# Peptides against a protein of PDB entry 3WG5: the designs that were tried, part 223

Target 1, 218 residues: chain A of PDB entry 3WG5
Amino acid sequence: LAKNIVYVAQIKGQITSYTYDQFDRYITIAEQDNAEAIIIELDTPGGRADAMMNIVQRIQQSKIPVIIYVYPPGASAASAGTYIALGSHLIAMAPGTSIGACRPILGYSQNGSIIEAPPKITNYFIAYIKSLAQESGRNATIAEEFITKDLSLTPEEALKYGVIEVVARDINELLKKSNGMKTKIPVNGRYVTLNFTNVEVRYLAPSFKDKLISYITD
Target 2, 218 residues: chain A of PDB entry 3WG5 as posed
Amino acid sequence: LAKNIVYVAQIKGQITSYTYDQFDRYITIAEQDNAEAIIIELDTPGGRADAMMNIVQRIQQSKIPVIIYVYPPGASAASAGTYIALGSHLIAMAPGTSIGACRPILGYSQNGSIIEAPPAITNYFIAYIKSLAQESGRNATIAEEFITKDLSLTPEEALKYGVIEVVARDINELLKKSNGMKTKIPVNGRYVTLNFTNVEVRYLAPSFKDKLISYITD

## One batch from the design tools (peptide; made by RFdiffusion4, then SolubleMPNN)

Design b2_p23_5_s2 (from b2_p23_5, 13 letters changed)
Fold by OpenDDE base, seed 2:
Structure b2_p23_5_s2 (fold): chain B 218 residues (1-218), chain C 218 residues (1-218), chain A 23 residues (1-23)
Amino acid sequence: as target 1 above (218 residues)
Amino acid sequence: as target 1 above (218 residues)
Amino acid sequence: SSKRFGRVEIDFGRSPKELERKK
């Protein structure tokens, strides 16, 4: 039986294999405690496609709702972060955050210029991001434009366009606004109505390894 | 004028943006000192495609020969490491090392299984790795098979097949065997004959950041 | 410089765990 517990955890920095381990650990803890949901406070400039896809898969396999919250103000769910958000049960953003800029790149040249991905790779990720948007009932046209136009959106724009579900200043406002919302993807084969009435908020601290990785990726 | 100085630096762990910074730093130091060459002792299980391509580009833009040395015994130039090696001016391997296993993956599933890259991505990297092999006058057929067959080679096999240029137990043997060899790619538009007669070997220590990253990626 | 745009990067990395299993 779901306890009236909501976990909150922070994931900051580049999306890597270590970020997957963080997601897996956090979601596993929340699943084990039969939490009502887990909120991941996400601040990422992007990262690895593999880690991103694994994280999306881990979220979609979650036994509980996973809410991606782009937080705090000044944070972003850029590139890989947008894919992760689109793969989640609910997306929230704080004012002053951003989402998008999902064009796959092969990296940055020595001069800081972007190494463009070949069209075949770009097209793969267009199909992938559109799939995530469609599966979650979010704006697939804008999801495509996150790649094709390298579009970045404010929280208000993202909400307006149906990319995200909530704009919230803090966890309390997020819980309040998301209460009674239906998940955008199924949990164990069923769309779940979020119940954040009389919930205990539990914060998961980053592990020592998480802190070290964050320090290096900043 | 080139000084009779050879730099040696170690790069260990996953290929990331930080690994690029290490390569850039090491090569820049050696360029500034007008070194005869830099030897990068490489031990990597692989890593990011972007960082790999940036490293290859940085090597190819080097003002001095960059020798990739798969070292010490037990080390590997796996996956991204093979691409880096194939992009370099000379490849050496120590006995008991390996090269290859270059199949692009999108990562590892929760169960530890490989998430296969789509054929379009795989084909891109087949073309890319073959290009590196061809440009360096190395075995493009084997380079392709590093992906298509996920082939890994011993130093002796890699030498036999014309993938690498030198098998050496240590830096001294490497210098001895590579002395008088022509670079496999141009330096500043010209193929250079390596001159390791009466050279001073200078070891570059990893930065504090390099040490921290290595510790996390191990 | 925090290269802000973490673009989706393709990884070629084998997990250290998988490399250990093949040894």
Scores: peptide ipSAE 0.043, ipTM 0.477, DockQ to the pose 0.538; fails the geometry check
Fold by OpenDDE base, seed 4:
Structure b2_p23_5_s2 (fold): chain B 218 residues (1-218), chain C 218 residues (1-218), chain A 23 residues (1-23)
Amino acid sequence: as target 1 above (218 residues)
Amino acid sequence: as target 1 above (218 residues)
Amino acid sequence: SSKRFGRVEIDFGRSPKELERKK
């Protein structure tokens, strides 16, 4: 009997190879337990393009719906976080969060200034982010502007423009609002209708390694 | 009285923001003690472009000569490590090490395949690596081929082609061979002649944080 | 342990350090 389980896990900080390992571990646990979905509470300023692309691919290969939830208030799905969200089955945001600012950069100079990516890199990521938006039936024009204008949106704006699907204050409101929604991308080749009726919420704790990495990266 | 001190520190693993912090810490200690130079024993498969560029800038801003020493035998200055080396005051390699393989990639797919960088990214890094080679009076053609041909060189080849300055089996041989050499880039606006006559070698240990990061990243 | 041969990786986003410097 499919357990009406929804997993909730937290991903906080820079998107790195370790973040990929976290996503992979969390999604794998939820897959193994035949969860109805996993909700990833995401708070990230961005990170590595490679890790981001791998995370997107891992989400798209998930056997269960992966919901990206920008949480708590004050959190962001900035840069790489926006790509990850756009590659997911459903995006939710808490009030007081942000999404966008996706301009690719080579990095930060020692003075903290941005080292600009060459136009060709920017164009690649424009094409990539537009593809994610198009594949998920989200606003590809705004997705492009996340890069070209370094646009950041509120949850209300993101919902209005068709970038995200849900604004929710907490997990309970998210489950309530997303119940009966269809995934924006397929799960195992099919668009899935989310069933959050009488679900058990299970929180996945960070591993010791995850905690240690967070302690070192913060 | 300027203490005839040469610091030796080890940088091993992926080039990340933590690696930048290691470089910064080690160079700062050596600067504060008015060292004759710091030797960084480098063993890296590569890493982040931003961290690499920041490390290059930090080396170029050093108040003392920074010598990159690809060590021990079996080590590499691969990818980002090559850029760091080319941005330094002197490059040495131990026998049985390698340098090169600098083709920029967006990352690795989940199957371990390389996600190719778009031509524009590749061209940017070609221009960048050539600039490092030109500024340091090293072989810019080979520097370009580190990317375009994904070329890797032995110490003997790298020396022959004018990519590096020294082949040395250990720190003592390195000090002996590099004594009287002029830095390939300026220190505080001047090309410095290295003086390794009657020097005290001081080894800088990794911080607890450095050890912890290495443990987590390995 | 897939030897991720660390190629030059492009970063996306604002480093935490940039956020700290704007404070």
Scores: peptide ipSAE 0.054, ipTM 0.480, DockQ to the pose 0.521; fails the geometry check
Fold by OpenDDE base, seed 5:
Structure b2_p23_5_s2 (fold): chain B 218 residues (1-218), chain C 218 residues (1-218), chain A 23 residues (1-23)
Amino acid sequence: as target 1 above (218 residues)
Amino acid sequence: as target 1 above (218 residues)
Amino acid sequence: SSKRFGRVEIDFGRSPKELERKK
């Protein structure tokens, strides 16, 4: 029987191969326990496209719903974080957070200026982010504008425009508001109706390696 | 007066933003001392395209020659490492090392399988790697095949095909063999003839942060 | 250092596991 358990884990900092390992570990633990869902509290300025795409794939292959929660207030799902959110089963944001700014870059020059990605790369990621939005029934036009206009949205705007599903101040409000919602993408080929009635919340701690990486990357 | 100094630094592991910071720091130190060159002992399985492109740009903007040395025996300049090498002023390899395998990937699936990059991305990097080869007067056909055939070469093959400039067992042999060679790309708009006659070799140590990152990324 | 990563960056990484298989 599926345990009435919801896992919560935190992922903070740049999206890297190590971030993929964190997602994989967290989701795997929650899958093994047949959790109702896992909530990933996400705060990221962005990061690697490869790691991002792998994380999206890992989420889409999850046996349980993966909820991305941009948290706490002041956090962002910037750049790669937006793609990850759009690839997830449900997106929530806390007040005072942001989402967007998805223009791909080749990196930063020595003077700290952005090295622009060539149009071919930019167009690839436009198509990719639009596909994520379309597959999840979210606003694909705004998803495109996250790149073309480097748009950033507040939670209220993102909700209004149909980019996200929930604005919530904390985990309790998130569970309350998302209870009875259907996942925006399928789990094992089926859309799941979230049931957060009488659930136990379990927090996952970062591994020692995760803590060390976070310390170095911050 | 340019000091008769050659710097040597080691970069090992995945190419990341931190690897860029290492390159930037090492090259900056060598520039400040007006070194004859800096040799980067490189051992990498690959890594981030953005970091790679930034590293290439940083090398190309260097005020001194940057020599990539695939070292020690058993090391590789795989994937991103090959691009970095091709973007450098001179490439050397130790016996028993490898170069190539440059196919861009989107990442790894949960089962450890490669997520293939779409043709548009692959074609972009084909054009990019060919440009690096052409600009440096190296074999652009083989550079393309590093992607299209996922080709990996021995030092002897890479030298034979005109991908690299030197096969050397150690720093002393490298300095001896590369003495009098012209850089394959310009330094400050001019091709430099390397002069390793009566040079002092100075080794740069990784920073504490570099050591910690390497420990975590390995 | 965190300020530099505000954008989606493309990767060419090979898995250490894949390099072990070719070796």
Scores: peptide ipSAE 0.050, ipTM 0.455, DockQ to the pose 0.519; fails the geometry check
Fold by OpenDDE base, seed 1:
Structure b2_p23_5_s2 (fold): chain B 218 residues (1-218), chain C 218 residues (1-218), chain A 23 residues (1-23)
Amino acid sequence: as target 1 above (218 residues)
Amino acid sequence: as target 1 above (218 residues)
Amino acid sequence: SSKRFGRVEIDFGRSPKELERKK
């Protein structure tokens, strides 16, 4: 019986147009090989709204399940990372990670202070994040509070409140715990039951360009 | 008599956090050397709102006049570039360049279509761009239309409508035409009369990092 | 290390890919 393949890729740093290219490349590779799923190890402080929305759309159009895994311990799915997670087929977090802090900002002032987004922008992203939560059957009230209260949650809290599906220490525990779970959003119009009973894990390395951009943006 | 120094630097590509670092570096160098002004040769299709607002703030806090020069021919100050220009002490354009198209977008869909910003975001940026225009004594009605009509203007049109101050083919013509002009916004709380009668032009080269990022983002 | 707080940033820019397609 041909081993089911699960791809694992790392995306670290700010969400940018380049981050979109990384998501697209990684998901495309996994789609081409008819992988059972792809796991994206995500560690992001946030980033661009446009890139974020494109990434969400790319995930939602994926031919295979996309699992966002906030990893390693100490990592975050902050701001844009939370939206991406909420737009994905399954969210996992490692112990010692965080999710939330989704308040849109216009940027940072010269003194390092936050330039607050106008209420109109905030309200748009409230509606958007709530939509992502509702579509995925996740806690839309908490999703709103990620913005309105700039709320951040631990993995245990996020699991408890129905924001995420799995707390896992590593890829093996993630595969074990998520085996038999249904995707929180459809894959090609259907909710898919994840099958990780006999899988080969394949790691996708960042391209040279990926490494260079990460080095420059860090 | 110590020659007045005018710095010239190029900023090309998308407006990002790195673009902010470029603006900050270039303006800081010119400030440290007590330059008469700095000219930023700008060619941008647009970019991030946060980076744009930070750049505007950095320009407005400059100890010396910052001239945004849409250059070379074929370049644009599109979208975020228009905001930056409107936030600057003087705007110049070369023949064959363009300014405008300031409609905020949330990004591009997978099919390459524009994800439109919600009316709330659009209205915020209408208010913001009008404020920049009003503060600089530039045409706030046209500034609004850069968003509402996604209007783009030629240098000649932009000059005619009072969006920009100078049309110039090169740095020498720019210096000649802008000599004796008052800054459109204050420098350290005062409107400054530009003095380009006896100036040394110094070009600031992009750092190695600047070149690398430009190469990656192009 | 400028702690670039990862906030949702609004982009006003057109994608470089759109500019390349129009070229």
Scores: peptide ipSAE 0.045, ipTM 0.464, DockQ to the pose 0.517; fails the geometry check

Design b2_p23_5_s3 (from b2_p23_5, 14 letters changed)
Fold by OpenDDE base, seed 3:
Structure b2_p23_5_s3 (fold): chain B 218 residues (1-218), chain C 218 residues (1-218), chain A 23 residues (1-23)
Amino acid sequence: as target 1 above (218 residues)
Amino acid sequence: as target 1 above (218 residues)
Amino acid sequence: SSSRFGRVELDFGRSPKELERKK
């Protein structure tokens, strides 16, 4: 029986325009092969708002389910990573990871202190993150608190509060637990029931360019 | 007679955290050598707000005058570049360059359309850019219009309106024209009169890391 | 393309350096 393909790719580091290109490339490959899904193993401290919003839009326009998996243990979907996760078709987290801390900042001052975004910006992103949560049927109240309280959650807490859908130690457990789940947002206008009963896992390697950028940004 | 040193370095491309590192490195080198000034040849389409604000702060904390020179012809100090310029001790532009277009955006949508910043963000940056202009004795009204009208100016217009201090074709003309000018903001709490009568020009090369990042971001 | 970075962009994130200090 022709195995359905599930792609797995890693995105690590800051969210930038380059990260958008990675998402776009990975999703495009998976779309071309009519994959059952693509799992993006995400480990990010955050990054640019614009890149984040573009990534969210790219995910929402995906022809296949995009699963954000906060992995490995010790990884985070911090700040921009949380928005991306909330904009995706399914969120999973490995034990020992984190999600949240979404307060928008203008940046860090030279002394390392946070330059806080003005209330006006904060309110915009509150509205935005709430919309992502609401559209995906996730906890919009907690999504707001990711900003207002700069809340960070464990996988267990995030699951408990209805922010994420799966806690899984590895890809195999993720596939097992997410099998039969409906996507939290539509794929091509329809909610898709994930079918991972007969799948081949294919790992996408970073491009040479991807490796080079990661080396420089680390 | 011991020649006073003027450093010249180039910063080209998007304003990012890496651009901050470049500014910091270049200014630090020039500070260590007690240079008369450092000239940063700037060519940027813009970039990140946080990086921009950090760069402005780094310039303002400089122990030596930092001159932003929009160069070469065809270059721009667009968006974030304008803020950086307005935060500097002196602005020069080469003929055929531009400054302005400072309307903050959240980014570009996938279709290439601009995601406009909410009015709240726009107003914050209006206040910020006006403060930079006011603190430097530059035209705060035009600075505001860089945002509200998304105005872009030629060097001649920018000089005419009191946004910049010098129009110069090259480093030699810049040094000649800026000789005897006072910095538009203080250096270590004092306005400095530039003295370029007996100077050695030293060019700072990008680091290997700088070259690598530029190669990847281009 | 050179056009993508032309505007003041907000950053959302912790500095990688801050994450290293907490480890």
Scores: peptide ipSAE 0.039, ipTM 0.457, DockQ to the pose 0.508; fails the geometry check
Fold by OpenDDE base, seed 1:
Structure b2_p23_5_s3 (fold): chain B 218 residues (1-218), chain C 218 residues (1-218), chain A 23 residues (1-23)
Amino acid sequence: as target 1 above (218 residues)
Amino acid sequence: as target 1 above (218 residues)
Amino acid sequence: SSSRFGRVELDFGRSPKELERKK
């Protein structure tokens, strides 16, 4: 029986292999406790494509709903963060956050200029991001424009366009608004109705390693 | 006047944006002192394409020769490390090291399987690695095979095939063997003859930040 | 400090785990 427990964990900074390990650890803890869901408070400028794809896969393999919450105000789910969000069971954003800017780049030149990815790479990620949007019943046109136009959206815009499901100021409002919603992708092959009635919220602290990495990447 | 100073710095681990900062810092220090060269002791399994390309550009923009030395025994210049080496003014390898395995991947699946890059990406990097080899007068066929065959070479093979310039057991042997060699790419538009007669070797210590990052990525 | 690295980056690296398996 799913315990009326919701885990909350924070992921901040660039998406890397270490970020994958964080996602895996957090989701695994919540799975082991048969939590109703885990909420990942996400603030990322983006990161590695590989780590992103692995995180998406890990979320899709989760035994429990994984909610991506772009939080706090001022946070973003930029680039890789957008893909992760689109690959998740539910997306929430706090007011004053952003999502999008998904154009794949080969990197930044020394002068800070973007090294554009060849059209072939861009097209690959267009197909990929559209698939994530389609699979989750989200706006695939906007998902494509996150790349082609390097579009960034506010929470209100993202909600309006059907990119995300919830705008919430805090965890309590998130739980309230998402209660009774179905996951946008299956959990173990089934769309789950979220039950946040009388839930206990448990915060997962970053590991010492997590803190150290964040300290270095900040 | 180039001081008879050679800097030595170590770069270990995955190629990331932080690795770029390390390269930039190390090269800048050596440039400021008008060193004869900087030797970068490299041990990397690879890393980010963007960081790699930026590092290559930074090396090519260097005011002094940048020598990549795959060191110590057991080290590798794998994947991104190979590109960096091929983009440098001189490549050396210690016995028991390796170079190659440059197939671009989108990442690793959760099961550890390689997510293959689409042919378009692979072809881009084939062209790129061949250009680096050609520009440096190194074996472009082998450079291509680092990708197409995922080839890895020993120092002896790499030397034999004209991928690298020096096999050396230590810094002293490297300096001795590379003395009087011309850089494989220009420094400020000119091919420089390395002068390692009566050089002072100065080791650059990793910054506190460098140590912390290495500690976390190790 | 404007974390400049916000975009989807391609990785060319072998995982440390893959390098360990071939040794």
Scores: peptide ipSAE 0.038, ipTM 0.447, DockQ to the pose 0.526; fails the geometry check
Fold by OpenDDE base, seed 4:
Structure b2_p23_5_s3 (fold): chain B 218 residues (1-218), chain C 218 residues (1-218), chain A 23 residues (1-23)
Amino acid sequence: as target 1 above (218 residues)
Amino acid sequence: as target 1 above (218 residues)
Amino acid sequence: SSSRFGRVELDFGRSPKELERKK
């Protein structure tokens, strides 16, 4: 019997190979326990493109729904975080959060200026982000503008434009609002209707390694 | 009076923003003490393009010569490490090390396969690596082949083809062989002749943060 | 100070996993 369990985990900081390991670990735990879903509280300024693409692939391979929740207030799913969200089964945002600013950059110069990605790289990521949006039935035009205009949206704007599915203040409101929603991408080849009736919320703590990485990256 | 001091520091692991901080800290210490040079013992499988480009820029802005030394035996300056080396004032390698394998990748798939960079990205880095080679008077054709053929070279091959300047077993042999060499790029707008006669070798230890990062990334 | 590295950055490094496979 699928335990009416929803896992909640936090991922904060830059998207790196370590972030992939966190996603993989958290999703694997939730899969093993046949959870109804896992909610990832995401707060990221962005990070590595490769880690981002691997995380998207890991989410898409999940045996259970993966909900990206931009949380708490003041958090962002910037750059790589937006791609991850667009690759997930459901996106939620708390009030006072942001999503977007997806222009690929080669990095930051010593003066803190952005090293611009060549047009060829930008065009690749435009195609990629549009694909994620299209596959998830989300606004591909806005997804493109996350790159071309370096657009950032509020939760209300993102909901209005069909980028995200839920605005929620906390986990309880998220569970309430997302109950009965269909996943925006398939789980094991099928769109799943979320069932959050009488669920146990189980919080996953960061591993010692996760805590150490966060301490170093903060 | 320029103290006849040569600093030696180690940078090991993936090239990240933390690696940039290490380079910046080490070079700054050596600059403040008016060192004759700093030698960076480098062992890296590669890493982030942005961090790599920032490190190259930091090296090129150095007030003192920065020597990249691929060390110890078994170490590599792979991918990002090659770009860093090609952006430096002098490259040395220990026997049993390697340099190259610079094909830009978007990452690794879950199965461990490389996610290929689109041709547009590859072409950008071809232009970039060729520029670094040309500016430093090193073999730009081989630099291109580090990408197009994912070429890796031994120290002997790299020396033969004009990619590097020195093969040395240890710091003492490096100092001996590089004494009287000109930097391959300018220091403060001038090519500097290295003077390693009667130098004090001063080893820089990793910071606590550096040690912690290495522990997490290893 | 950590705020500067937020954008999608291209990684050119080989994954630790690929390095392990070649060993």
Scores: peptide ipSAE 0.037, ipTM 0.473, DockQ to the pose 0.533; fails the geometry check
Fold by OpenDDE base, seed 5:
Structure b2_p23_5_s3 (fold): chain B 218 residues (1-218), chain C 218 residues (1-218), chain A 23 residues (1-23)
Amino acid sequence: as target 1 above (218 residues)
Amino acid sequence: as target 1 above (218 residues)
Amino acid sequence: SSSRFGRVELDFGRSPKELERKK
């Protein structure tokens, strides 16, 4: 029987319009091949709110499950990365990674200090992140605290608090642990039970453009 | 007598964190040399709100006048570019350029449609753009309509409506027309009368990093 | 340089595609 395909792609760096293009490209390839899922290895300090919201929408419109995997050890799904994760079908983290610190900012001043977002903007993103958590059946209180307290969590804490679904050391452990789990949000209007029995793992490489952008933004 | 220096630098493309770095670098160089002013030749379709707000803050903290010049013909100060212009000490436009279209968006969907910003965000930016206009003594009603009606103006219209200060074909005409004008916002707490008599024009080149970013973002 | 932008930032940009349609 033809093995079900699981795609794995890496997204690293700041969340920008180019990051959206990467997500769109990766998910589209996986959709076209009717993959069982796509795993996005995510390592981001954060980035643009618009790009983030578009990425969330793209994930929610996916014809296949999109798994966000905070990987490798030392990586983070900080700020925008947390929103993206919370908008996805499944969240996994490797040991030694982090998630959270979602306070919206207007940027950094010349002295490197954070320019705080106005309360209206902060409140908007509180409502937004809570909606993502609620829609996915994840801890909306902690999601709010990612903003209000600028909270960051370890994988073990995030799992304990019901923010994420899996702690896994590598792709093989992730596939093993997530096998038989239901997606936290629907795929084409239905919650899907992940089937990672007899799967072929295919790695997607970044495009030349993706590599060039990463090189400049790092 | 040592000629007063006017710097000219080009910023083209989307407004990002890297664009902020360009503004900061350019303005810092001009400040260090005690320039009479810096002219930023701006051509942008828009970009990030955070980067935009940081750029506005950087301009407002400048020790020298920052002139935004929408140049060359065919260029635009669209969206974020309009905010930056309205936050500056003087706005100039070349014939055949445009300004406006400031409606905040959350991004673009997969089908290329605009994802509209929630009313709360839109209202925030209405208040913000109006504040920039009011602080600079420019037309706050038109500034609001840049959002509410997604209005775009020609240089002649923008001048007529009191949005900008100068229509000029090139740097020489800009210097000639803006000579003796007061800055629309203070420099170090004081409104400065521009003196472009016996000036030396110095062009700043983009850094290698700036060129690389532009190449990737274009 | 990646460390400076670790937070959710708002965007107001029009896509290059939308600017091409109005020209």
Scores: peptide ipSAE 0.042, ipTM 0.448, DockQ to the pose 0.520; fails the geometry check

